# Peptides against a protein of PDB entry 5EFW, part 83

Target 1, 141 residues: chain A of PDB entry 5EFW
Amino acid sequence: TTLERIEKNFVITDPRLPDNPIIFASDSFLQLTEYSREEILGRNARFLQGPETDRATVRKIRDAIDNQTEVTVQLINYTKSGKKFWNLFHLQPMRDQKGDVQYFIGVQLDGTEHVRDAAEREGVMLIKKTAENIDEAAKEL

## One batch from the design tools (peptide; made by RFdiffusion4, then SolubleMPNN)

Design b1_p21_4_s1 (from b1_p21_4, 12 letters changed)
Fold by OpenDDE base, seed 3:
Structure b1_p21_4_s1 (fold): chain B 141 residues (1-141), chain A 21 residues (1-21)
Amino acid sequence: as target 1 above (141 residues)
Amino acid sequence: SAEEEELERKRRELLEMALNK
């Protein structure tokens, strides 16, 4: 099975390129967001944001990138057609053997509503586990 | 730029090879 066929919503970005563009997107992510791969590759993931996206939450994501740390948040994102969805989003750096950040892994769990309590905890565990699986696969470089 | 595009292409190829091992 190719990387694109992994049935999870995720992207890999390259912070060593200008504006930390997406360099890989799963088929599930494309389906969720309604974009083609050609439309997404080479772009910063901010195109998913829109009018109701909380700016403070976006700042948390930006800070995590700048500080090379992980973060988990929920925010409103938009599909290509303009449909809103709640994105339980986890971001974490992918480091090499020297500890240097090579990529960022972004995992998205979509929903029609903001999740709380047990549902949120379960979702967080899922997206974090997904990110770790991707990280482990990439460390075999 | 063309240089950035080439770099990105190479990085994607390397990443795909690594993740598909």
Scores: peptide ipSAE 0.085, ipTM 0.660, DockQ to the pose 0.167
Fold by OpenDDE base, seed 5:
Structure b1_p21_4_s1 (fold): chain B 141 residues (1-141), chain A 21 residues (1-21)
Amino acid sequence: as target 1 above (141 residues)
Amino acid sequence: SAEEEELERKRRELLEMALNK
């Protein structure tokens, strides 16, 4: 579909279902993580975490979901084959006209190294803009 | 399961919304 072919790494999750499962994933996300769509739909995105994933950073993500807020962090994620990558990750809720959360949008910017300073600011700007574009594309008018 | 059916329904709804824009 058109939404799946957006050339960005992203997923959409449904917090109204048990364990906030992934209900949508872009083609780029599948390529990045080395999973098929069938393997990840219906699952919580925590399968990307591994031994070197910082638990405190994961807690920030969990807190954002529980509090229905946005968050931007960098964390170690793992592909299906076990390859580590630095994930500059942005998550934000998709709200309806009443302000109620319908979905979460997660955007991933992959890198071989932790980024700082100008590179980090640029990446954050990019993934936030991407999330807004996805929100606009997916939300009912 | 009911959960799987609901998940697929939501996915379809998102796709339909995107296609209708």
Scores: peptide ipSAE 0.073, ipTM 0.673, DockQ to the pose 0.148
Fold by OpenDDE base, seed 4:
Order: structure tokens, then sequence, then C-alpha cells
Structure b1_p21_4_s1 (fold): chain B 141 residues (1-141), chain A 21 residues (1-21)
């Protein structure tokens, strides 16, 4: 589909369902993480976490979901085969016209290294812009 | 299950929004 073929790494989750499962994933996300669509739909995105994933960073993500706010963090994630990658991750709520949260958009920028300074700023701008584009593309009938 | 059916419904809604935008 058009939405799935957006050439960015992203998922859409449904916080109104138990454990905020992924309800949509881009092709790029599947390629990055090495999972099939069937393997990840209906699951919480925590399957990307592993031994070296910082728990404090994960808590920031959880808090953002609980508080219905956006957050941007960097954390170690793992592919299905166990390959580690640095994930510059941005999450933000998708709200309806009444302002109620319907979904969350999660955007992933993968890298072999933790990014800092100008590279981090550039990455943050990119994933935030991507999230806004996804929101615009998927929010309106 | 009811949850699975709801997931599918939500997915369809999102796709419809994207396609009809």
Amino acid sequence: as target 1 above (141 residues)
Amino acid sequence: SAEEEELERKRRELLEMALNK
C-alpha cells in the first residue's frame, strides 16, 4: 500500500488496545528489523530491546506513552538475527480533530554509532519531520 | 479474537485515510 511503501522506518501503534500494539509497519521498518509483518503486528515494540538496551531510556518511552507526549531518545535495538544498532527514536501521539490521542507514531533512524552534536541534531530534525509527514499522510480521510 | 479484529479494523481505517487523502 501507499502508506507501507513510505521509505522511512516507522510504526503506528494503538494505545487504546492492550499493551499498545503495533498496528502498522512500513516496509523499511521490516527490512531494518528483519521481521515479517505477521511477526510484529499485534505486538508491543519492545521486542526490539535486548541486553544492552538502556532501561532508563526505555522508561522514558513508556512515560511518554502513558502521559501522551512525544519523546526523542537514542537506544540500542536488536534485529531478529540479534544484530545491534543504534536507534535514534522519535515517538509522538496522533490526535483526532477533537484532540484525543488515537495512535502513536514511532520513527526510527538506524546507525552503527551513537550520534552526537550536529549529527544528532540533524537526525532529530529528520525523524521529527518524518513523523509529521506520516501524521499528515495517515490522519485525514 | 476481539483484539485481533480490532487491530485489523484500525489498520484498515489508517489505510483508508492514507489512500483517500
Scores: peptide ipSAE 0.080, ipTM 0.656, DockQ to the pose 0.146
Fold by OpenDDE base, seed 1:
Structure b1_p21_4_s1 (fold): chain B 141 residues (1-141), chain A 21 residues (1-21)
Amino acid sequence: as target 1 above (141 residues)
Amino acid sequence: SAEEEELERKRRELLEMALNK
């Protein structure tokens, strides 16, 4: 579909289902993580975490889900083959017309290193804008 | 399962919204 072909790494999850599973993933996300769509749909995105993933950062993500808020963090993630990458990650809720949370949008910017300063600011702006574009696309009928 | 069916339904709804914009 058009949404899947957006050349950005993103997923949509459903917090109203047990364990907030992924219900949508872009082609780019699959390429990045080395998983097939069938392998990840219905799963919580924690399968990307591994030994060097910072637990405090993971807790920030969990807190954002629980509190239905947005968050932006950087964390170590792993591909299916076990390759490490730095994930500049943005998460935000998708709300309906009544203001109730329906889904979460997760956007990933991958890199070989942790980014700081101007590079980080640029990346954050990019992934936030991407999330807004996805939110808008999903709301328009 | 009922959970899997609900998940697929939600996915189809999202795809439909994206295609009809």
Scores: peptide ipSAE 0.071, ipTM 0.662, DockQ to the pose 0.149

Design b1_p21_4_s2 (from b1_p21_4, 15 letters changed)
Fold by OpenDDE base, seed 2:
Structure b1_p21_4_s2 (fold): chain B 141 residues (1-141), chain A 21 residues (1-21)
Amino acid sequence: as target 1 above (141 residues)
Amino acid sequence: SEAEKEKREKAEELYRLALEK
């Protein structure tokens, strides 16, 4: 689909389903994580976590979902083959016209290093802008 | 894992049903 072909790493999840599963994944996300689309759809994104993933950061993500708010964090994620990468991650709710949350948009900026200062600010701007673009494109959902 | 597979299949089914409503 057009949504899946957006040249950014992102997923859309459905919090109205048990365990907030991924319902859409971009081609880039699949390439990054080394999973097929069939392996991803219907799963909670926690499969990206591993031994060195900071649990406090994960809790921030979970809290944002529970509170239906946006969050931006950096955390260690793992590919299917076990390769570690730093994920500058932005999550935000997709709301309907009445303001009710229907989906979550998760955008990932991958890197080999934890980013700070100007690099972090630039990355945050990028992934937030990407999330807004996805929000607009996903109105058909 | 098998548990993850089962959960995925269930989620896919639920999603399909949700879209039909």
Scores: peptide ipSAE 0.035, ipTM 0.588, DockQ to the pose 0.057
Fold by OpenDDE base, seed 5:
Structure b1_p21_4_s2 (fold): chain B 141 residues (1-141), chain A 21 residues (1-21)
Amino acid sequence: as target 1 above (141 residues)
Amino acid sequence: SEAEKEKREKAEELYRLALEK
């Protein structure tokens, strides 16, 4: 499919289902997080959070979902094996022609360190552009 | 839980439908 050809770390979630579960995950995302597709489909993405994940940042993500808006943050996430990584994360709603939210698109840019300045701006630009590409490709869902 | 199982099954169904398109 067109979605499978997007070689970026991303998931699609369905907020119309209880607890906004993941309904699609890219191969790159599975490789990054060390989970199989079977392990994560139908689950909320919060399993990536751990002890050092900033709760205030998580609340920003939750607020964006509840308010049906986009958000861009950096937060600590954990792989299945417990490895920490900095996730430059962008989330945005996918809306239909009436403006109603159908899905959320989450894009992850992984790094070993928290990034700032030019590196952060570049990363944000990349993940936002990726989200737009996914939005276009996922219209048939 | 049963609720989690139901959510997983429905999400997997949606995923399969997406792959068929």
Scores: peptide ipSAE 0.065, ipTM 0.663, DockQ to the pose 0.124
Fold by OpenDDE base, seed 4:
Formats: C-alpha cells, sequence, structure tokens
Structure b1_p21_4_s2 (fold): chain B 141 residues (1-141), chain A 21 residues (1-21)
C-alpha cells in the first residue's frame, strides 16, 4: 500500500477509540522500537516512555492530543530491549473533509543525541514533511 | 486486560481495512 511505501518511522492513532491506540505502524517504526506489529496495535504509544522521559514533554504531547493540535518535541524513548534514544517527535491531527479529527499522525526521528540548531531545524522539516506525506497517503482510512 | 484486548482487536481491524485500500 501507499502507507507501507513510506519508509519513515511513524504511527497512526485513533483518538475516537479509548486511550488513543495505535492503529498503524510503519515497518521502520517497528524496527526502531524493536516491537512486533502485534505487540503495539491497539496500544497507546506511551510504552515508548521510561525513567528518563521528561514528564513535562509528555504532557505537551497529551495536551496537543486533547486540544487536537500539532506539536513537535524531543524526548527520551526506549526500545523493547531498553535502549534509550532521543526522539524528535512530531504529532499532528488528520482531519476528514468536514474538518473533524479522525486520526493522529506521529512521526519519529531517532538519534543517540539531542539535536540542536541546524540539525534540529533540518530534522523538524523532515518529520513535518513526512507527516504531510502520510496524511495524503492515509486519507483513505 | 479485557479492555486492552478489545482495543487491540478494534485497532487491528482498522489496520487491516486500511491495508486493503
Amino acid sequence: as target 1 above (141 residues)
Amino acid sequence: SEAEKEKREKAEELYRLALEK
């Protein structure tokens, strides 16, 4: 499918379901996080969080979901094996023709280091563009 | 939990439908 062809780390979640579960995950996301698709479908993405994940940053993500807005942050995430990585994360709502939120798109750019300056700007541009591509491809959902 | 199972099943259904499009 078109979604499967997008070789980026991303998930699609359904806020109309209890606890906004993941309904789609890219192969790259599975590889990054070391989870199988079966392990994550139907789950809230909070399983990526761990001891060093900044709670204030998590709250920003939660607020964006509740307010149906986009957000871009960097936070510590964990793979299934417990490996830490810095996640430059972008989240945005996917709206239907009526303007109602149907899904959220979450895009992850992984790295061993927190990125700043030019690297951060480049990463943000990349994940935002990726989110738009996913939005176009996933309109059929 | 049962609630988690139900959520997972629903999400998987949506996922399958999405892949068919």
Scores: peptide ipSAE 0.075, ipTM 0.671, DockQ to the pose 0.149
Fold by OpenDDE base, seed 3:
Structure b1_p21_4_s2 (fold): chain B 141 residues (1-141), chain A 21 residues (1-21)
Amino acid sequence: as target 1 above (141 residues)
Amino acid sequence: SEAEKEKREKAEELYRLALEK
């Protein structure tokens, strides 16, 4: 689909289904994580986590889902082959006209190292803007 | 966990059903 072809790392999840599964994934996300679309659709995104993923950071993500709020964090994620990468991750709810949460948008900016200061601020602006663009493009979901 | 596995399987089933509609 057109949504899948957006050249940014992102997923859309459905919190109205059990365990908030991924319902859409961009081609870039599949390339980054080394999974096929068939392998990840219908699954919770936690398969990206591994031994060095900070559990407190994961809890922040979980809290954001539960509270239906946005969050931006950096955490270690793993590809299918087991390669570690730093994920500057932004999550935000997609709401309908009534204000009810319909989906969550997750945007990933990958890197070989943890980013700080100006680089982090720039990355945050980028992934937040990407999330807004996805929100606009995904109104028909 | 086993509970998470069960939830995932249910989600996958619901997803498949949604695609069939």
Scores: peptide ipSAE 0.035, ipTM 0.597, DockQ to the pose 0.064

Design b1_p21_4_s3 (from b1_p21_4, 15 letters changed)
Fold by OpenDDE base, seed 4:
Structure b1_p21_4_s3 (fold): chain B 141 residues (1-141), chain A 21 residues (1-21)
Amino acid sequence: as target 1 above (141 residues)
Amino acid sequence: SAMEEERRRRREELREMALNK
């Protein structure tokens, strides 16, 4: 689909389904994580987590989902082959015209390095903007 | 594989649920 072809790393999840599964994944996300679309769809995104993923950071993500709010964090994720990478991750709810949450948009920054200071601020701005663009694009489907 | 078939089935179930919302 056109949505899947957006040249950014992102997923869309459905909190109205059991365990908030991924319902859409971009081609870039699949390339980054080394999974096929078939392997990803219908699963909770926690498969990206591993031994060195900070549990407190994961809890922040869960809290944001539960509270239906946005969050931006940086955490260690793992590819299918087990390669570690730093993920500057932004999550935000996609709401309908009534204000009810329909989906969550998760955006992963390009690159595998931990970012700080100005680079982090720039990355945050980028992934937030990306999330907004995805929000608009997804609503048109 | 059995895992692939399970995932396929799960995806179909989720899609059906999503469409019925």
Scores: peptide ipSAE 0.044, ipTM 0.597, DockQ to the pose 0.053
Fold by OpenDDE base, seed 1:
Structure b1_p21_4_s3 (fold): chain B 141 residues (1-141), chain A 21 residues (1-21)
Amino acid sequence: as target 1 above (141 residues)
Amino acid sequence: SAMEEERRRRREELREMALNK
């Protein structure tokens, strides 16, 4: 089974390319966001942001990328049709054997609602586990 | 092996996607 067919919402980005573009997107991510693969590949993921997206939360994501660290946040994103949804998002670097960052893995919760309490804890656990699974799968390639 | 061939295909797919950027 190809990486795209993993039934989780995720992208892989390449920080070694200008503006850290998406180089890989799962089918589920395309379905969630209502974009085609052709519309997404080669673009920075900021196209999901809109008027009600919290800028401080976006800055946390940017800081994590710049500092080559992981981060977990919830933010409002928009589908291609303009539908708002809450995105529980986890991002982490994928490192090579030398410890250098090769890619970033971004995982989105498969729900569209703002999650709290036990649901949030469960969601965070799930997306972090998913990111680790993607990391391991990609390293084995 | 079949596993090695599948891995090779996946690597090529990812490489092509990355190079298209």
Scores: peptide ipSAE 0.073, ipTM 0.630, DockQ to the pose 0.131
Fold by OpenDDE base, seed 3:
Structure b1_p21_4_s3 (fold): chain B 141 residues (1-141), chain A 21 residues (1-21)
Amino acid sequence: as target 1 above (141 residues)
Amino acid sequence: SAMEEERRRRREELREMALNK
C-alpha cells in the first residue's frame, strides 16, 4: 500500500517551499475534511481554520513550524461544507540523516469532538504514535 | 511553474522513500 492509503488522518507538508504547503494527504484526511486531493495539495493547511478557531492556538502551531519543533493542540477546524469539528492535532518535523528538517507530519484525531482528561491523553498518545509510524514509513529503508 | 515542479519532485522523493521501505 502507498502512504496515502494509511488509515489515519494526516498530511505531510514541505517547509522548504513557500508557505509550507501540503504535499501529501491521506485518503482519511480527505474524507474528514471533505476536500479532494487536488483541492488540498499545494496549499497551506490554514484553509481548515475559521471564525471560531482560536488564534492563540494557531500561533502555537506557527511557532512550532518556525522553530522546527513538535506541538500538540486542540482547535476548531472546518470542513469544506463549513461543518465545525474539534481537531486534536499533532505536528512534528521529519528529519533526514543529517538532522535537517525535510518535511512536517501533521496528524489529526479521527474523532470530531472535543476530548478531555483521559480521553485526551489517549488521543494524544495515539496521534503521536501515528506520527512516528508515518515518519518511519516515509524515511525508513 | 517552478514551484509546481518542485512540489512534484518533493512528492516523488517522498513516494520513492515510502516505496523503498
Scores: peptide ipSAE 0.108, ipTM 0.689, DockQ to the pose 0.147
Fold by OpenDDE base, seed 5:
Formats: sequence, structure tokens, C-alpha cells
Structure b1_p21_4_s3 (fold): chain B 141 residues (1-141), chain A 21 residues (1-21)
Amino acid sequence: as target 1 above (141 residues)
Amino acid sequence: SAMEEERRRRREELREMALNK
């Protein structure tokens, strides 16, 4: 689909289905994480987590989903082959005109190191803008 | 309402397309 071809790392999840599974993933996300589309659709995104993933950060993500709010964090994620990467991650709800949550949008900026200062601010700005663009694109489907 | 029903239908179609790909 057109949505999947957006040249950014992102997923869309459906909180109205059991365990909030991924229902869309960009080609870039598949490339980043080394998974096929068939391997990830219908699954919760927690398969990206591993031994060095900070549990407190994961709880922040879970809380944002439960509270239907946005969150931006950095956490260690793992590719299918087990490669670690720092994920500057932004999650936000996609709402309808009545304000009800339809989906969640998750955007990933990958890096070899934890980003700080100006680099972090720039990355946050980028992934938030990306999420807004995806929100707009998804509403056209 | 008719609008709400149409939106629901469209969402369901989107979900079905996504999950069946």
C-alpha cells in the first residue's frame, strides 16, 4: 500500500484488538528490524525488546497506551539477528473526529548510540513530525 | 449515526486488509 512505502520507520497498532497488535509496518521498519511483514503483522511490538531493554522505559510505553497518550523515549531494541540498537521512539494515538482512539502510531529513529542534547532534540522533532504525517496519510485510507 | 456507521465500516475494512496481508 501507499502507507507502507513511506520512507520512515513506523508501525501502526490496533488497541481494539487483543494485545494491541501491529496492523501496518513500513518497508523501512522491516529492513531495520530484519523481519518480514508476515512475521510481525498481528503481533505485539514487544518482540523488539531484549535483555538490555530498560523495563522502566517499557512501562512508560505501556502506560501511554493504557492512558491513550503520547510518549517519547530512548530504549535498546534488537533486530531478528540479535543486533542491538538505540531506538529513539515516539508513540501517539490516532484519534477520530470525536476524539476516540482508533490506532497507535509508533515511529522509530535508529542509532548506534544514545543521542543527547542537540542531536536528541533534532531526532525528537523529526519523529514527531513523521508521526503527524503518518496520521494524515492513514486517515486517507 | 450514519456517519459513525460509515466510519466504523471503513475502519473494519482497513483492519481486515492490514491483518490479511
Scores: peptide ipSAE 0.090, ipTM 0.666, DockQ to the pose 0.340; fails the geometry check

Design b1_p21_4_s4 (from b1_p21_4, 13 letters changed)
Fold by OpenDDE base, seed 2:
Structure b1_p21_4_s4 (fold): chain B 141 residues (1-141), chain A 21 residues (1-21)
Amino acid sequence: as target 1 above (141 residues)
Amino acid sequence: SMEEEELERRREELREMALNR
């Protein structure tokens, strides 16, 4: 099974390229967002943002990228058709054997509703675990 | 790995596109 066939919503971006474009997207992510792979590859993921996307939350994502750290947030995103959904999003760097950041892994929870309390904690654990699995898969397969 | 090689291929493709802008 190829990396893109992993049944989780995720993208891989390349911060070493201008504007940190998506270089990989899972089939599930394409289904969630209603975009084709061709429409997504080479673009910054900000196309998912819209009027109700919290700018402070977006800044947290930007700060994490700039600082080469992980972040977990919930934000409003939009599908290609303009449908709003709550994205429980986890971002973390993918490091090479030397520890240098090579890529970022972005994982989105399967659900489209805002999650709270115990459900949020469970979702966070899930997407973090997913990110680790993707990191391993990208390096080992 | 095959997946790593594919990622590097895609990275290189995107790099070339970026350089051509």
Scores: peptide ipSAE 0.165, ipTM 0.684, DockQ to the pose 0.136
Fold by OpenDDE base, seed 5:
Structure b1_p21_4_s4 (fold): chain B 141 residues (1-141), chain A 21 residues (1-21)
Amino acid sequence: as target 1 above (141 residues)
Amino acid sequence: SMEEEELERRREELREMALNR
């Protein structure tokens, strides 16, 4: 589909389904994580977590989903082959015209190192803008 | 599977949301 071909790392999840599974994944996200689309759709995104993933950061993500709010964090994620990467991650709800949460948009900016200072601020601006673009694209299908 | 059918239904709901905007 057109949505999946957007050249950014992102997923769309459905909190109205059991365990908030991924219902859309971009081609770039598949490449980043080394999974096929068949392996990812229907799964909760926690398969990216591993031994060095900070549990407090994961709790921030869980709290944002439960509270239906946005969050921006950095955490260690793992590819299918077990390679670690730093994920500057932004999550925000996709709402209908009544303001009810229908989906979540998750955007990933990958890197080999933890991003700080001006680079972090720049990355945050980028992934937030990307999430807004995904929201608009999804609403024009 | 029932899960695959549910995912497809949700994809259609997302499309319908876009069309009704």
Scores: peptide ipSAE 0.108, ipTM 0.677, DockQ to the pose 0.101; fails the geometry check
Fold by OpenDDE base, seed 3:
Structure b1_p21_4_s4 (fold): chain B 141 residues (1-141), chain A 21 residues (1-21)
Amino acid sequence: as target 1 above (141 residues)
Amino acid sequence: SMEEEELERRREELREMALNR
């Protein structure tokens, strides 16, 4: 569908369902992570985490979900084949017209290295803008 | 919107799956 075909790495999750499962994943996300759509839908995104994923960073993500806030972090994620990548990750709630959280949008910028300084700032700007675009697409189209 | 309807459908499907666990 239109939403899955957006050429960015992203997922949409439903915090109103048990364990906040992924309900949408972009084609790009599937390519990045090496999973099929069937393997992804209905699962919590934690399957991307592995031995070198920083647990304190994961806690920041969990806290943002619990508090219904946005967060931007960098963490190690793993593909299905076990390949590590640095994920500059942005998560934000998708709210309805009443201000209630309906979903979360998660955007991933993959890289071989932890990004810093200007590169990090640029990446953050990009993934935040992407999240806003996805929010608009999901609400209006 | 079309995407809204799709989200609603998938949410309902996932809810039903969860209830059957």
Scores: peptide ipSAE 0.043, ipTM 0.619, DockQ to the pose 0.124; fails the geometry check
Fold by OpenDDE base, seed 4:
Structure b1_p21_4_s4 (fold): chain B 141 residues (1-141), chain A 21 residues (1-21)
Amino acid sequence: as target 1 above (141 residues)
Amino acid sequence: SMEEEELERRREELREMALNR
């Protein structure tokens, strides 16, 4: 689909299904994580986590989902081959016309290095804007 | 699988939401 071809790393998940599975993944996300689409769809995004992933950061993500709010964090993720990378991650709810949460959009920064200071602020702005663009694009399919 | 069918239903719901906007 056109949505999947957006040249940004993102997924869409469905919190109304058990375990909030991924229902869409961009081609870029697949390339970043080294998974096929078939390996990703229907799974909770926690497969990106590993031994060095900070549990407190993961809890922040969970809390945001539970509270139906957005969150931006930076955490260690792992590719299929086990390669570690720093993921500047933004998550926000996708709402219907009534304002009810239907999905979540998760965006991963293109860079795999830990970012700080001005670079982090820039990255945050970028992934937030990306999430907004994806929200609009998904609603215009 | 039943899970795959449910995922497809949700994908269709997303499409329908987009179409009805």
Scores: peptide ipSAE 0.319, ipTM 0.827, DockQ to the pose 0.117

Design b1_p21_5_s1 (from b1_p21_5, 8 letters changed)
Fold by OpenDDE base, seed 3:
Order: structure tokens, then C-alpha cells, then sequence
Structure b1_p21_5_s1 (fold): chain B 141 residues (1-141), chain A 21 residues (1-21)
């Protein structure tokens, strides 16, 4: 689809299904994580976590989903081959016209390094803006 | 719908995993 070809790392999940599975992934996200689309669709995004992933940060993500709020964090994730990378991640709900949550949009910054200070602020602004663009593009999903 | 496509993808993945066993 045209949505898959957006040159940004993102997924869409469905919290109305058991375990909030990924229902959509961009080509860029597949390249970043080294998974095929078939390996990802229908799974919870926790498969990206590993031994060095901070559990307190994971809890922040879980709390945001449970409370239907947005969150921005950095955490260690792992590719299919086991390569570690820093994931600057923004998650926000996609709401319908009634204000009910239909989906979540997850956006990952380009690159694999831990970002700080001005670079982090710039990255956060970029992924938030990207999430808003995806929200508009996915309204017809 | 996205949900229908998701279920189709899940089913195909399960079939592929069973074939690999």
C-alpha cells in the first residue's frame, strides 16, 4: 500500500485485539529490524526486547497503552540477527470521530544510536511530527 | 479490513511454522 511505502520507521497496532498486535508495518521498519512482514504482523512488538532492555522503560510504554496516552522513550531493542540498537520511540493513540481509540501509532527515529541533548530534542520533534502525518494518512485504514 | 488481513496473515504464519516442524 501507499502507507507501507512512507519512508519512515513506524507500526500501527490494534489495542482492540488480544495483546495489541501489529497490524501494519512500514518497509523501513522491516529493514531496520530485519524481519519480514509475515514475521511481524499479528505479533505484539515485545519481540524487539531483549536482555539489556530496561524494564522500567517498557512499563512506561505499557502504562501509556493501558491509559490510552502518548509516550516518548529511548530503549534498547534487538534486530532479528540479535544486533542491539537504541530506539527513540514515540507512541500515540489514533482516535475516531467519537474520540475512541482505534489504533496506536509507533514511530522509531532513523538510526541506531542513543541520542541526547539537542539531538534528542530534534529527534523527538521529528518522530512526533511523523506520527501526526501517519495519523492523517491512516484515517482511511 | 485491516483485521481481516491480519487474521489471514496470522493463519498463513501458523501454517508456515507447522510446515517447518
Amino acid sequence: as target 1 above (141 residues)
Amino acid sequence: TAEEELERMKKRREEEEEEKK
Scores: peptide ipSAE 0.019, ipTM 0.500, DockQ to the pose 0.041; fails the geometry check
Fold by OpenDDE base, seed 4:
Structure b1_p21_5_s1 (fold): chain B 141 residues (1-141), chain A 21 residues (1-21)
Amino acid sequence: as target 1 above (141 residues)
Amino acid sequence: TAEEELERMKKRREEEEEEKK
């Protein structure tokens, strides 16, 4: 699928299904996380979390989903092999023509360290723009 | 289209979840 080949780390989830499962994942996301597509599809993205993942940050993500809003956070995530990485994560709803939420787009910018200042601002702009591009691509293709 | 693919994926997941019940 063309959407899967977008060279960005992202997933699409379906909040209308139980536990908001991932229904779509980019090839880049699979490579980043070291999972196969089969291992990921139908699961909630919480499998990326681990011992050092900040619970308050996770709650912000949950709140954004519940409130159908966007959120941008940084959190520790884990690959299948248990490798930790800092995830600059952006989540936003995909809405239909009526304005109803159909899906969520989650974009991940991975890094070896927590980013701040100009690097954070740049990363945030990038992942937000990526999310918008994915939203448009999903509608156009 | 991406929309069609997404809808196919959604439908398949819904079917799988219903089969598990």
Scores: peptide ipSAE 0.019, ipTM 0.501, DockQ to the pose 0.098; fails the geometry check
Fold by OpenDDE base, seed 5:
Structure b1_p21_5_s1 (fold): chain B 141 residues (1-141), chain A 21 residues (1-21)
Amino acid sequence: as target 1 above (141 residues)
Amino acid sequence: TAEEELERMKKRREEEEEEKK
C-alpha cells in the first residue's frame, strides 16, 4: 500500500483487537527488524524485546497504551537475527472524529547507541513529526 | 478493511506453520 511505502520506521497497531497487534508495518520497519510482513502482521510488537530490554521502559509503553496517551522512550530492541539496537520510540493514539482511539502509531528511530542532548531532542522532534504525518496519511484506513 | 487483511494474514501464518510440521 501507499502507507507501507512511507520512508520511515513505523507500525500501526489496533488496540481494539486482542493483544493490540500490528496491522501495518512500513517497508523500512521490516528492513530494520529483519522480519517479513507476513511474520509481523497480527503480532504484538513485544517480539522486539529481549534480555537487555529495560522492563521499566516497557512498563511506560504499556501504561501509555492503557491510558490512551502518547509516550517517548529509548529502549533496547532486537532484530530477527538477535542484533541489538537502541530504539528511540514514540507512540501516540490515532483518534476518530468522535475522539475515540482507533489505532496506535509507533515510530522508531534506530541507533547503535543511546542518544542524548541535542541528538535526542532532534530525534524526538523527528519521530513526533513523523507520527503526525502518518496520522494524516492513515485517515483513509 | 485493515481487520480483514489482518485476519487473512493470521490464517495464512497458521497454515504455513501447520505445513512445516
Scores: peptide ipSAE 0.018, ipTM 0.512, DockQ to the pose 0.063
Fold by OpenDDE base, seed 1:
Structure b1_p21_5_s1 (fold): chain B 141 residues (1-141), chain A 21 residues (1-21)
Amino acid sequence: as target 1 above (141 residues)
Amino acid sequence: TAEEELERMKKRREEEEEEKK
């Protein structure tokens, strides 16, 4: 099974390229966001942001990338048609055998509302586990 | 490679944008 065909919403980005562009996007991610693969590859994921996207949350994501750490946040994202959705988003670095950051894995869990309490815990567990699975799958390629 | 695929996609995007002008 190819990486893109994994039935989860995720992207892989390359921080070694200018502006940390998306280098892989799952079919599910394309369906969620209403973009084609051609519209996504080579772009920074900021195109998902819009007027109601919290800037402090975006800064947390940026800080995690700059510091080469993982982060889990919820933020408003927008589809190509302008539909808003809550994105429970997890980002983590993918490291090579030397421990250097090679890529970032971003996993998205979409919803109509901000997720809280038990539902949030479940969602966080799911997206973190998904990120680990993607990390393993990418190493096999 | 991922980088080669990305470069191909960037090139195609640029060509499409030029055709729309």
Scores: peptide ipSAE 0.017, ipTM 0.528, DockQ to the pose 0.063; fails the geometry check

